# Peptides against a protein of PDB entry 6PSE: the designs that were tried, part 36

Target 1, 78 residues: chain A of PDB entry 6PSE
Amino acid sequence: PSEEEEYARLVMEAQPEWLRAEVKRLSHELAETTREKIQAAEYGLAVLEEKHQLKLQFEELEVDYEAIRSEMEQLKEA

## One batch from the design tools (peptide; aimed at target 1 A41, target 1 (a further copy) Q39 Y43)

Design b2_p24_2_s2 (made by RFdiffusion4, then SolubleMPNN; its pose is not in this set)
Fold by OpenDDE base, seed 5:
Structure b2_p24_2_s2 (fold): chain B 78 residues (1-78), chain C 78 residues (1-78), chain A 24 residues (1-24)
Amino acid sequence: as target 1 above (78 residues)
Amino acid sequence: as target 1 above (78 residues)
Amino acid sequence: MMEKERQEQEELLRRILEEARRAA
């Protein structure tokens, strides 16, 4: 049997005391996992914003670079 | 009483059938929350890598830009 | 260039965050 099937049997055959303990355990793990999910999402959003700002700066510099490159090329051709 | 206290009372007074159903519910929610946490973490890491690559490209462009700017300035001063 | 991908990532992360905050 799979671990899932074995766990299902444990739940089916468990006494109320074990079931209450399992509810408590799962509730705790769910709360912790939810907190970690929030932290991961918040961090991801922060990095996205930083990347976006950096992209804007890069695009601005790229425009300025092409302007100077074009001017330099024109001066060399003249 | 808080929602937590009310929930605690429900668990304490619940029949085995309700407890088994609650274990199943919490197990499902934990699995989903865990999947979403992993997904958020993976996306955060991907964005971080993209930001890092963009930063390297930006720094390279800054070097090239300053080189051309300096050359242009020298040509204008001569 | 990366705007579509950024928006998709942001939407996903915001969804995950909103759902998590509602559940917490």
Scores: peptide ipSAE 0.203, ipTM 0.815, DockQ to the pose 0.387
OpenDDE base, seeds 1, 2, 3, 4: peptide ipSAE 0.187, 0.198, 0.183, 0.189; ipTM 0.811, 0.814, 0.810, 0.811; seed 4 fails the geometry check

Design b2_p24_2_s3 (made by RFdiffusion4, then SolubleMPNN; its pose is not in this set)
Fold by OpenDDE base, seed 2:
Structure b2_p24_2_s3 (fold): chain B 78 residues (1-78), chain C 78 residues (1-78), chain A 24 residues (1-24)
Amino acid sequence: as target 1 above (78 residues)
Amino acid sequence: as target 1 above (78 residues)
Amino acid sequence: SMAAREQELRELLRRILEEARARE
């Protein structure tokens, strides 16, 4: 049987004491996994903000670059 | 009682059928939350990579900008 | 530094991925 089938059988054959322990275990794992998910999402958001700020800086530099390039072109043509 | 205490009481007083159903519920939620955690982590890594690529582009533009700025300064001083 | 933070976050996210995949 698959691990899933074996686990299902275990749950079906288990005594209440084991089932209560399993509920406790699963609740704990769910809480931890949820916290980790939230943390990952928060960090992802922070990086997005950093990327956004970098994009703004990049765009500002592009403007400055084009200004200097244009001025230089004018100087060379004069 | 707190929600946690009420839930704990519910688990302690529950029949095996309810406990099995709760194990199934929690297992399902854990599986879903685990998938979501993976997705959040993958997303975070993707954003980091995008930011890295943007940083490389920014640095390349900085080099080009300084080159033109220097050339322009030389032209103005000549 | 931004670079150090980025690397730390990358490692954290990678760890989360590895641990999550190991549980599946």
Scores: peptide ipSAE 0.209, ipTM 0.806, DockQ to the pose 0.424
OpenDDE base, seeds 1, 3, 4, 5: peptide ipSAE 0.205, 0.203, 0.209, 0.202; ipTM 0.806, 0.805, 0.806, 0.806; seed 4 fails the geometry check

Design b2_p24_2_s4 (made by RFdiffusion4, then SolubleMPNN; its pose is not in this set)
Fold by OpenDDE base, seed 1:
Structure b2_p24_2_s4 (fold): chain B 78 residues (1-78), chain C 78 residues (1-78), chain A 24 residues (1-24)
Amino acid sequence: as target 1 above (78 residues)
Amino acid sequence: as target 1 above (78 residues)
Amino acid sequence: SEAAKRQEQEELLRRILEEARRRE
C-alpha cells in the first residue's frame, strides 16, 4: 500500500489521544505553512513592483539614448 | 474565550469520528497550502532573476549613454 | 535595514524551494 493508504489506515485505527495530537500537529504546521506562503507572496509582489519601476526607467533611458544616437548618426552622415 | 480556545476545547471533547474527519481536512489543507507556498516561492525567485537581468541591462545602457553623451559634449565644446 | 529584510525574504524563498526539492 502507498504511504497515503497506510496513513489513512493509521488514522482510522487511531485512539482519540493520538488523533488529538495529530490535529494539533497538523494545525501548527498549517499555520506555519500559511505564514510562509503569505510572506513569499508579499515578497514576490514587492519584487514585481520594483521590476516594473525599473522597466519604466529603462524604457525612458532607451528613448533618450536613441535620441542621442540618432543625432550622432546624422552628424556622421552629413 | 478566543476562537483558538474554543477550537481547542472542541478538539478535547470531540468524538473519534470528528477527529478523524478533522485530520483529513487539515491534511488536505496543508497539502494545498504547501503547494501554493512552493508556487509563490518559485514565482518570487523568477521575478527576482528577471529584475536582476533588467538591472544589468539598465546599467549597460547607462554606460553606453554616458559614452555617447560625452562624445557629443566634446563635439559641442570643440 | 531594508536590504537586510529583503535578503531574509529571499532566503526564505530559497529555503522553501530547497525543502520542497528534498521531499521530492
Scores: peptide ipSAE 0.360, ipTM 0.853, DockQ to the pose 0.909
OpenDDE base, seeds 2, 3, 4, 5: peptide ipSAE 0.359, 0.331, 0.355, 0.359; ipTM 0.853, 0.847, 0.852, 0.853

Design b2_p24_3 (made by RFdiffusion4)
Pose (drawn by RFdiffusion4):
Structure b2_p24_3 (pose): chain A 78 residues (1-78), chain B 68 residues (1-68), chain P 24 residues (1-24)
Amino acid sequence: as target 1 above (78 residues)
Amino acid sequence: LVMEAQPEWLRAEVKRLSHELAETTREKIQAAEYGLAVLEEKHQLKLQFEELEVDYEAIRSEMEQLKE
Amino acid sequence: AAEEEEEAQELYEKFLEEYEESQE
């Protein structure tokens, strides 16, 4: 019997004391995973923002580069 | 009376939580994998930005060298 | 508890939306 069918048998045939403990155990597991899930989403938003700021800082540097480059090309007529 | 024949509610609760825990885990993993992808994207972009900085310095100094 | 769960879900949906927008 697989671990899944063994567990299904346990839930449908175990005593209430065991069922109460499993409810309690899963409640802790769910609370912790919900906490981890939330931190992972926050981490995502933070790095998404960092990436956004870096993109702007990059495009700003592209403009400053083009301005100098444009001037230099003009100067090569001298 | 004996509504105490209620292991059926506990069994319903075990199943409900088991499913919620599974979906929460998927959402968590999915959220983590996306976070890693953004880090990889940011890494490529940081490398490109530092390349542009060097090139920018290269032609800021190459000009100004234009000196008369 | 239900409000906290809804807020956590909204945060996750917001994250997914902003991640997909960043890919476009």

Design b2_p24_3_s2 (made by RFdiffusion4, then SolubleMPNN; from b2_p24_3, 13 letters changed)
Fold by OpenDDE base, seed 5:
Structure b2_p24_3_s2 (fold): chain B 78 residues (1-78), chain C 78 residues (1-78), chain A 24 residues (1-24)
Amino acid sequence: as target 1 above (78 residues)
Amino acid sequence: as target 1 above (78 residues)
Amino acid sequence: SAAERAAAQKLLEEFRRRYEESLK
């Protein structure tokens, strides 16, 4: 049997004391995993913002670069 | 009593059938939350890589920009 | 808690949405 099937059997045959302990365990793991999910999402949003700011800076630099490049090209052709 | 205390009492006084159902519910929620956490982490990694690549491009452009800026400044001072 | 999970889900959805928008 699969681990899932074995676990299902354990739950079906378990005494109340084991079941209460399992509820407690699962509740704890769920809370922890929820916090981790929040953390991952928050980190992702932060990185997105950083990337966005970097992109804005990059685009600004591109504009400045093209301006100087164009001026330089004009001077070299004169 | 707090919601947590009330829930704890429910668990302590619950019949095995309720406890088994609660284990099933919590297991399902844990699995779902875990998948969502993993997804968020994967997206975060992707964003980090994108930001890194953008940073490399930005730094390359900065080098090129400074080169042209310096040359232009020299020409204007000559 | 259920409220925390709901809040977490909304945050995840926001992240997903913003990420998808960043790819455009």
Scores: peptide ipSAE 0.375, ipTM 0.851, DockQ to the pose 0.887
OpenDDE base, seeds 1, 2, 3, 4: peptide ipSAE 0.338, 0.367, 0.366, 0.325; ipTM 0.843, 0.850, 0.850, 0.842

Design b2_p24_3_s3 (made by RFdiffusion4, then SolubleMPNN; from b2_p24_3, 13 letters changed)
Fold by OpenDDE base, seed 5:
Structure b2_p24_3_s3 (fold): chain B 78 residues (1-78), chain C 78 residues (1-78), chain A 24 residues (1-24)
Amino acid sequence: as target 1 above (78 residues)
Amino acid sequence: as target 1 above (78 residues)
Amino acid sequence: SAAERAAAQALLEEFRRKYEESLK
């Protein structure tokens, strides 16, 4: 039998005291996991913003670089 | 009474059938929340890698830019 | 709480959406 099947059997055969304890355990784990999910999402959003700022800086530098490159090329052609 | 206190009272007074259903509900929600947390973490890691690659490209461009800038400055001084 | 889970889900969806947009 799978662990899932064994667990299901345990739940079906369990006494109320065990069931109440299990509800408490699961509620606690759910709360913790929810907080962790929030943290992961917030962290991801922060990194996305950092990447976005870096992208903007990169694009600005590319423009500046091309400007200087073009000017240099013109000087070499003269 | 707070919602938490009311829920706690409900759990304490609940029949086994309700408790079993609640265990099932909480287990399901926990599984879903866990999957979502993992997914968020994976996305976060992907974004971090993308940011890292972008940073490397940016630093390379900075080096090239400074090289051209310096060369241009030297030409202006001559 | 259910409200916290809903808020968490909304935040996750926002992250997912913005991530997908960043890939364009």
Scores: peptide ipSAE 0.371, ipTM 0.851, DockQ to the pose 0.886
OpenDDE base, seeds 1, 2, 3, 4: peptide ipSAE 0.369, 0.366, 0.366, 0.322; ipTM 0.850, 0.850, 0.850, 0.841

Design b2_p24_3_s4 (made by RFdiffusion4, then SolubleMPNN; from b2_p24_3, 12 letters changed)
Fold by OpenDDE base, seed 1:
Structure b2_p24_3_s4 (fold): chain B 78 residues (1-78), chain C 78 residues (1-78), chain A 24 residues (1-24)
Amino acid sequence: as target 1 above (78 residues)
Amino acid sequence: as target 1 above (78 residues)
Amino acid sequence: SAAERARADKLYEEFLEKYQESLK
């Protein structure tokens, strides 16, 4: 039997004391995992914003660069 | 009493059938939350990498820009 | 806890949405 099936059997055959302990354990893990999900999402959002700002700066520099490049090219062709 | 205290009482007074159902519910929620946490972490990492690459490109462009700017300045001064 | 999960879900969905937008 798979571990899942074994766990299912354990739950089905468990005494109330074990079940209560398991509820407590799972509740704790769920709370912790929920917190970690929040942290991951918040961090992701922050990085997205940083990336976005950097992209804007990059695009601005590209415009400036192309302007100078074009001017330089024109001077060379003249 | 707080919701937490009420829930604690519910768990303590619950019948095995309810407890088994609660274990199942919590297990499901934990699994789902875990999946989402992992997904968020993976996406966050991807964004970080993209940001890093963009930063490298930006720095490279800055170097190129300054090179052309300097050359242009020299031509104007000559 | 239920409220915290709800907040987590909201933040998660927001992140997913913005992440998707960033891919364009």
Scores: peptide ipSAE 0.587, ipTM 0.878, DockQ to the pose 0.908
OpenDDE base, seeds 2, 3, 4, 5: peptide ipSAE 0.583, 0.587, 0.586, 0.583; ipTM 0.877, 0.878, 0.878, 0.878

Design b2_p24_4 (made by RFdiffusion4)
Pose (drawn by RFdiffusion4):
Structure b2_p24_4 (pose): chain A 78 residues (1-78), chain B 68 residues (1-68), chain P 24 residues (1-24)
Amino acid sequence: as target 1 above (78 residues)
Amino acid sequence: LVMEAQPEWLRAEVKRLSHELAETTREKIQAAEYGLAVLEEKHQLKLQFEELEVDYEAIRSEMEQLKE
Amino acid sequence: EEEEEKEEMEEMLREIVEEHEEEE
């Protein structure tokens, strides 16, 4: 029997004391995973923002580069 | 009376939590894998930004060298 | 298709954070 069918048998045939402990165990597991899920989403938003700021800082540097480059090309007529 | 024959509710709770835990895990993993992708994207962009900085300095110094 | 998937991921992350803030 696979671990899944063994567990399904346990839930449908175990005593209430065992069922209560499993409810309790899963409640802790869910609370912790919900905490991890939330931190992972916050981390995503933070790095998404960092990336956004970096993109702007990059496009700003592109403009400054073009301005100097444009002036230098003009000067090569001298 | 004996509504105490209620292992059926506990069994319903075990199943409910088991499913919620599974979806929460999927959402967590999915959120983590996306966070890694943004880090990879940011890394490529940081490398490109530092390249542009060097090139920018190269032609800021190459000009100004235009000195008369 | 890749852009749509990324938009869906960003929306899901915002939803998770919003729901968590509402629960507070």

Design b2_p24_4_s1 (made by RFdiffusion4, then SolubleMPNN; from b2_p24_4, 12 letters changed)
Fold by OpenDDE base, seed 3:
Structure b2_p24_4_s1 (fold): chain B 78 residues (1-78), chain C 78 residues (1-78), chain A 24 residues (1-24)
Amino acid sequence: as target 1 above (78 residues)
Amino acid sequence: as target 1 above (78 residues)
Amino acid sequence: SMEERRRELERRLREIVEEARKAE
């Protein structure tokens, strides 16, 4: 029998005191896992903001680069 | 009384059938929240990789820009 | 620095993934 099947049997045969304790345990683990999920999302958001700022800087540099490249090209053709 | 206090009273007064159903519900929610936590973390890692690749491209463009800027500066001073 | 921040975030995200996988 799998661990899942053994756990299912335990829940089916358990007394109310064990079941109440298990509800408390699962509620606590759910709250902790939810906080960790939020934390992971916040980290991802922070990186997205950093990436966005970097992209703006990159696009500004591309404009400046193309301006100088164009000026240099005109000087070579004249 | 708060919703938390009402829920606590419900758990304390509940019959075994309700408690077993609640264990099943919480187990399911915990499994789903765990998967969502993993997904959030994996997404954050993907964004980090994207930012890293963008940074490499930015640094390459900076090198090219400084090369052209230096060449243009030399032509103006000659 | 940006690089130090990236390394720290990567470490934390990897830890979250690994701990979650162990719990499954």
Scores: peptide ipSAE 0.221, ipTM 0.814, DockQ to the pose 0.552
OpenDDE base, seeds 1, 2, 4, 5: peptide ipSAE 0.217, 0.187, 0.212, 0.214; ipTM 0.814, 0.812, 0.813, 0.814

Design b2_p24_4_s3 (made by RFdiffusion4, then SolubleMPNN; from b2_p24_4, 13 letters changed)
Fold by OpenDDE base, seed 2:
Structure b2_p24_4_s3 (fold): chain B 78 residues (1-78), chain C 78 residues (1-78), chain A 24 residues (1-24)
Amino acid sequence: as target 1 above (78 residues)
Amino acid sequence: as target 1 above (78 residues)
Amino acid sequence: SMKEEEEKLEEELKKIVEEAKKKE
């Protein structure tokens, strides 16, 4: 049987004491996994903000670069 | 009683059929939350890669900018 | 656009956070 089928069998054959312990275990794992999910999402948002700020800096540098390039071209042609 | 205390009471007083249903519910929620956590992590990684590529482009432009700035300074001083 | 895709991703991540916080 698959692990899922074996687990399903365990749940079906389990005594109430085991089932209560399993509810407690799953509740704990769910809480931890939920916290980790939130943390991962918050981290992703932070990186997005960093990328956005970097893009703004890049665009500013592009403007400055083109300005200097144009000035230099004019100096060389004069 | 707190919601946690009320839930704990439900688990303690529950029949096996309810407990099995609760195990099934929690297992499902854990699976979904785990999938969402992984998805959030994958998104964060994708954004990190994009930020990294942008940073490389920015650094390349900085090098080019400083080269032109230096050349222009030399032309103005000559 | 890349900006629109970034905004979309941000909204998706925000949704994940809000849904998770609601269940917590």
Scores: peptide ipSAE 0.200, ipTM 0.819, DockQ to the pose 0.555
OpenDDE base, seeds 1, 3, 4, 5: peptide ipSAE 0.195, 0.199, 0.196, 0.194; ipTM 0.814, 0.818, 0.814, 0.813

Design b2_p24_5 (made by RFdiffusion4)
Pose (drawn by RFdiffusion4):
Structure b2_p24_5 (pose): chain A 78 residues (1-78), chain B 68 residues (1-68), chain P 24 residues (1-24)
Amino acid sequence: as target 1 above (78 residues)
Amino acid sequence: LVMEAQPEWLRAEVKRLSHELAETTREKIQAAEYGLAVLEEKHQLKLQFEELEVDYEAIRSEMEQLKE
Amino acid sequence: ELEEQQEHGEELFEEFLEKRAEAE
């Protein structure tokens, strides 16, 4: 019997004391995972924002580069 | 009376939580995998930005060298 | 309390997915 069918038999045939403990155990597991899930989403938004700021800082540097480059090309007529 | 024959509610609760835990885990893993992808994207972009900085300095100094 | 925390987590995750799609 697989671990899944063994567990299914345990839930449908175990005593209430065991069922109460499993409810309690899963409640802790769910609370912790919900906490981890939330932190992972926050981390995502933070690095998404960092990436956004870096993109803007990059495009700003592209403009400053083009301005100097444009002036240099003009100067090569001298 | 004996509504105490209620292991059926506990069993319903074990199943409900088991499913919620599974989906929460998928959402968590999915969220983590996305966070890693953004880090990889930001890394590529940081590398490109530092390249542009060097090139920018290269032609800021190459000009100004234009000196008369 | 746990249900409220899970709903808050689901709203935050949907916002994260939306922001990730916007970034693409």

Design b2_p24_5_s1 (made by RFdiffusion4, then SolubleMPNN; from b2_p24_5, 14 letters changed)
Fold by OpenDDE base, seed 5:
Structure b2_p24_5_s1 (fold): chain B 78 residues (1-78), chain C 78 residues (1-78), chain A 24 residues (1-24)
Amino acid sequence: as target 1 above (78 residues)
Amino acid sequence: as target 1 above (78 residues)
Amino acid sequence: DLEEEIRKAKELFAEFKKKYQESL
């Protein structure tokens, strides 16, 4: 039998004391997993914002670089 | 009473049928939240890598820009 | 199963958190 089927049988045959303990265990894991999901989302948003700012700086530098490169090319051709 | 205290009382007084249903509910929510945490972490790792690559490109462009800027300054001073 | 997925999620989150902290 699969572990899932065995677990399902365990839940069906379990005494109330085991079921209460399992509710407590699952509630704890859910709370922890939820907290970490939120934290991961917050980190992801922070990195996205930093990446966006870096992209803007990069694009600004590209414009400045092309301007100087073009001016340099003109000066060398003169 | 807090919602947490009320829930705790509900669990203590609940019949096995309710407890089995609650185990099923919590297992489902935990599975869904776990999947979402995985997705958030994978996405965060991907964004970190993209930011890192962009940072490397930016630093390379800064070096090239400063080289051209310096050469331009020298040409204009001559 | 759910237990394996929980373990995977914990490992991925730990890796992401570590790399995020290193990026600061």
Scores: peptide ipSAE 0.632, ipTM 0.885, DockQ to the pose 0.939
OpenDDE base, seeds 1, 2, 3, 4: peptide ipSAE 0.631, 0.631, 0.631, 0.631; ipTM 0.885, 0.885, 0.884, 0.885

Design b2_p24_5_s2 (made by RFdiffusion4, then SolubleMPNN; from b2_p24_5, 14 letters changed)
Fold by OpenDDE base, seed 1:
Structure b2_p24_5_s2 (fold): chain B 78 residues (1-78), chain C 78 residues (1-78), chain A 24 residues (1-24)
Amino acid sequence: as target 1 above (78 residues)
Amino acid sequence: as target 1 above (78 residues)
Amino acid sequence: SLEEEIREAEKKFAEFKEKLKESQ
């Protein structure tokens, strides 16, 4: 039997005291996991924003670079 | 009474059938939330990698830009 | 540094993966 099937059987045969304890355990784990999920999402969002800012800076530098490159090329051709 | 206190009382007074159903519900929610947490983490890592690659490109461009800028400055001073 | 940030994120992600495996 899979662990899941064994767990299901345990739940079916469990006494109220065990079930109450399990509800408490699962509730706690759910709360913690939910917090961690939120934290992961917040982190991802922060990195995404940083990436976006970096992209803007990169594009600005590209413009500046192309301007100087073009000027330099013109000077060399003259 | 807070919702938490009311829920705690409900759990304490609950029949086995309700408790089993609650275990099932919480288990399902925990599994889903865990999956979502992992997905959020994976997304964050992917974005972080993209940001890293962009940073490398940016730094390379900065080097090239400074080289041309310096050359141009030297030409203007001559 | 960005490299350190990546390393830390990877570590946290690995922890998440392990928790997921344990839950299966």
Scores: peptide ipSAE 0.082, ipTM 0.777, DockQ to the pose 0.072
OpenDDE base, seeds 2, 3, 4, 5: peptide ipSAE 0.053, 0.082, 0.072, 0.075; ipTM 0.769, 0.778, 0.773, 0.777; seed 5 fails the geometry check

Design b2_p24_5_s3 (made by RFdiffusion4, then SolubleMPNN; from b2_p24_5, 14 letters changed)
Fold by OpenDDE base, seed 5:
Order: sequence, then structure tokens, then C-alpha cells
Structure b2_p24_5_s3 (fold): chain B 78 residues (1-78), chain C 78 residues (1-78), chain A 24 residues (1-24)
Amino acid sequence: as target 1 above (78 residues)
Amino acid sequence: as target 1 above (78 residues)
Amino acid sequence: SLEEELRRADELFAEFKKKLEESR
């Protein structure tokens, strides 16, 4: 049987004391995992904002670069 | 009492059938939350890589821009 | 509470996915 099937059997045959302990364990793990998910999402949002700001700066520089490049090209053609 | 205290009391007074159902519920939520945490982490890493690549491109463009700017400045001074 | 944290986590994750999609 799979680990999942074995676990299901364990839960089915477990005494109330074990079940209460398991509820407590799972609640704790869920709380911790939830906190970690929050942290991951917050971090991701921060990085997205940083990337966005960098992209804006990059696009601005591209505009400036093309302006100078064009001016230089015109000067060389003259 | 807090919701946490009420929940604790519920668990303490619950019948085995409710406890088994709660274990199942919590296990399901934990599995989903874990998958989402992992997904968030993967997304974050991908964004970090994209940001890093963008930064490299930005720095390269800055070098090229300064080169053209300097050349243009020299031409204007001559 | 755990339920409040779960809800907050879901909201933040949804926002992250949304903004990530918008960034593409």
C-alpha cells in the first residue's frame, strides 16, 4: 500500500488521543507553512517592484541612447 | 474566549469521527498550502533571474551610452 | 488566527500571481 493508504488506515484505526495530537501537529505545520507562503509572496512582490523600477530606468536609458545614437549618425552623415 | 481557545475546546470535546474529518481537512489544506508555497518560491526565483538579466543588460547599455556620450562630447569640444 | 493567516496568505499569493502575470 502507498504511504497515503497506510496513513489513511492509521487515521481510521487511531484512538482519540492520537487524533487530537495529529490535529495539533497538522495545525502547527499548516501555520508554519502559511507563514512561509506569506513570506514568499511578499518577497516576490518586492522583487517584482524592483524589476519594474529597473525596467523603467532601462527604457529611459534606451530612449536617451537612441537619441544620442541618432544625433551621432546624423553628424557622421553630414 | 479567543477563536483559538474555542477551537482547542472543540478539539478536546470532539468525537473521533469529527477528529478524523479534521485530520483529513487539515491534511488537505496543508498539502495545498505547501504546493502554493513552493510555487511562490519558484515564481520568486524566476523573477529574481529576470531582474538579474535585466540588470546586466542595463549595465551594458550604460557602458555603451557613456561611450557614445563621451565621443559626442569630444566632437563638440573640437 | 490560523484562518485569518490562511486568508491573508491566499490574498498575497493571488496578488503576487496577478502582478507576475501583468509583468509579462
Scores: peptide ipSAE 0.592, ipTM 0.883, DockQ to the pose 0.950
OpenDDE base, seeds 1, 2, 3, 4: peptide ipSAE 0.592, 0.591, 0.591, 0.591; ipTM 0.883, 0.883, 0.883, 0.883

Design b2_p24_5_s4 (made by RFdiffusion4, then SolubleMPNN; from b2_p24_5, 13 letters changed)
Fold by OpenDDE base, seed 4:
Structure b2_p24_5_s4 (fold): chain B 78 residues (1-78), chain C 78 residues (1-78), chain A 24 residues (1-24)
Amino acid sequence: as target 1 above (78 residues)
Amino acid sequence: as target 1 above (78 residues)
Amino acid sequence: SLEEELRKAEELFAKFKEKLEESK
């Protein structure tokens, strides 16, 4: 039998005391997992914002670079 | 009474049928939340990797830019 | 704090990255 099937049977046959303990356990795990999910989302958002700022900086530098490159190329061709 | 206190009381006084249902509910929510957490982590990781690549590109361009800038400055001073 | 939450998230991502690399 799969662990899931065994667990299901356990839940079905369990006494109230075990069930209450299991509810408590699951509630705790759910709360913890939820917190972790939120933390992951917050981190991801922060990184995304940083990436966006970096992209803007990159694009600005690229413009400046192309300007100088073009000027230099023109001087060499003269 | 807080929702938490009320819930705690409910669990304490609940019949086995309710408790089994609650275990099932919590198990389902935990599974879903876990999946979502993983998805968030994967997304954040992807963004982080993209940011890292962009940073490398930026740094490379910065080096090239400074090289040309310096060369141009030298030419102007001559 | 936000900083603490971010740190924890970074740790989570790091663990995930490690697991991903180990799977290769």
Scores: peptide ipSAE 0.103, ipTM 0.779, DockQ to the pose 0.090
OpenDDE base, seeds 1, 2, 3, 5: peptide ipSAE 0.092, 0.086, 0.083, 0.078; ipTM 0.775, 0.772, 0.771, 0.770

Design b2_p24_6 (made by RFdiffusion4)
Pose (drawn by RFdiffusion4):
Structure b2_p24_6 (pose): chain A 78 residues (1-78), chain B 68 residues (1-68), chain P 24 residues (1-24)
Amino acid sequence: as target 1 above (78 residues)
Amino acid sequence: LVMEAQPEWLRAEVKRLSHELAETTREKIQAAEYGLAVLEEKHQLKLQFEELEVDYEAIRSEMEQLKE
Amino acid sequence: EEEREEQEEEFEELVEKLEEEEEE
């Protein structure tokens, strides 16, 4: 029997004391995973924002580069 | 009376939590994998930005060298 | 490209769900 069918038999045939403990165990597991899930989403928003700021800083540097480059090309007529 | 024959509710709770835990885990993993992708993207962009900085300095100094 | 877009959409949906749960 696989671990899945063994567990299914345990839930449908175990005593209430065991069922209560499993409810309790899963409640802790769910609370912890919900906490991890939330932190992962926050981490995502943070790095998404960092990336956004970096993109703007990059495009700003592109403009400054083009301005200097444009002036140099003009000067090569001298 | 004996509504105490209620292991059926506990069994319903075990199943409900087991499903919620599974979906929460999927969402967590999905969220983590996306976070790693953004880090990889940001890394590529940081490398490109530092390249542009060097090139920018290269032609800021190459000009200014234009000195008369 | 497609996989990445799908990951972004799933992440946006997760953030929206968490914001709604926080408001409630």

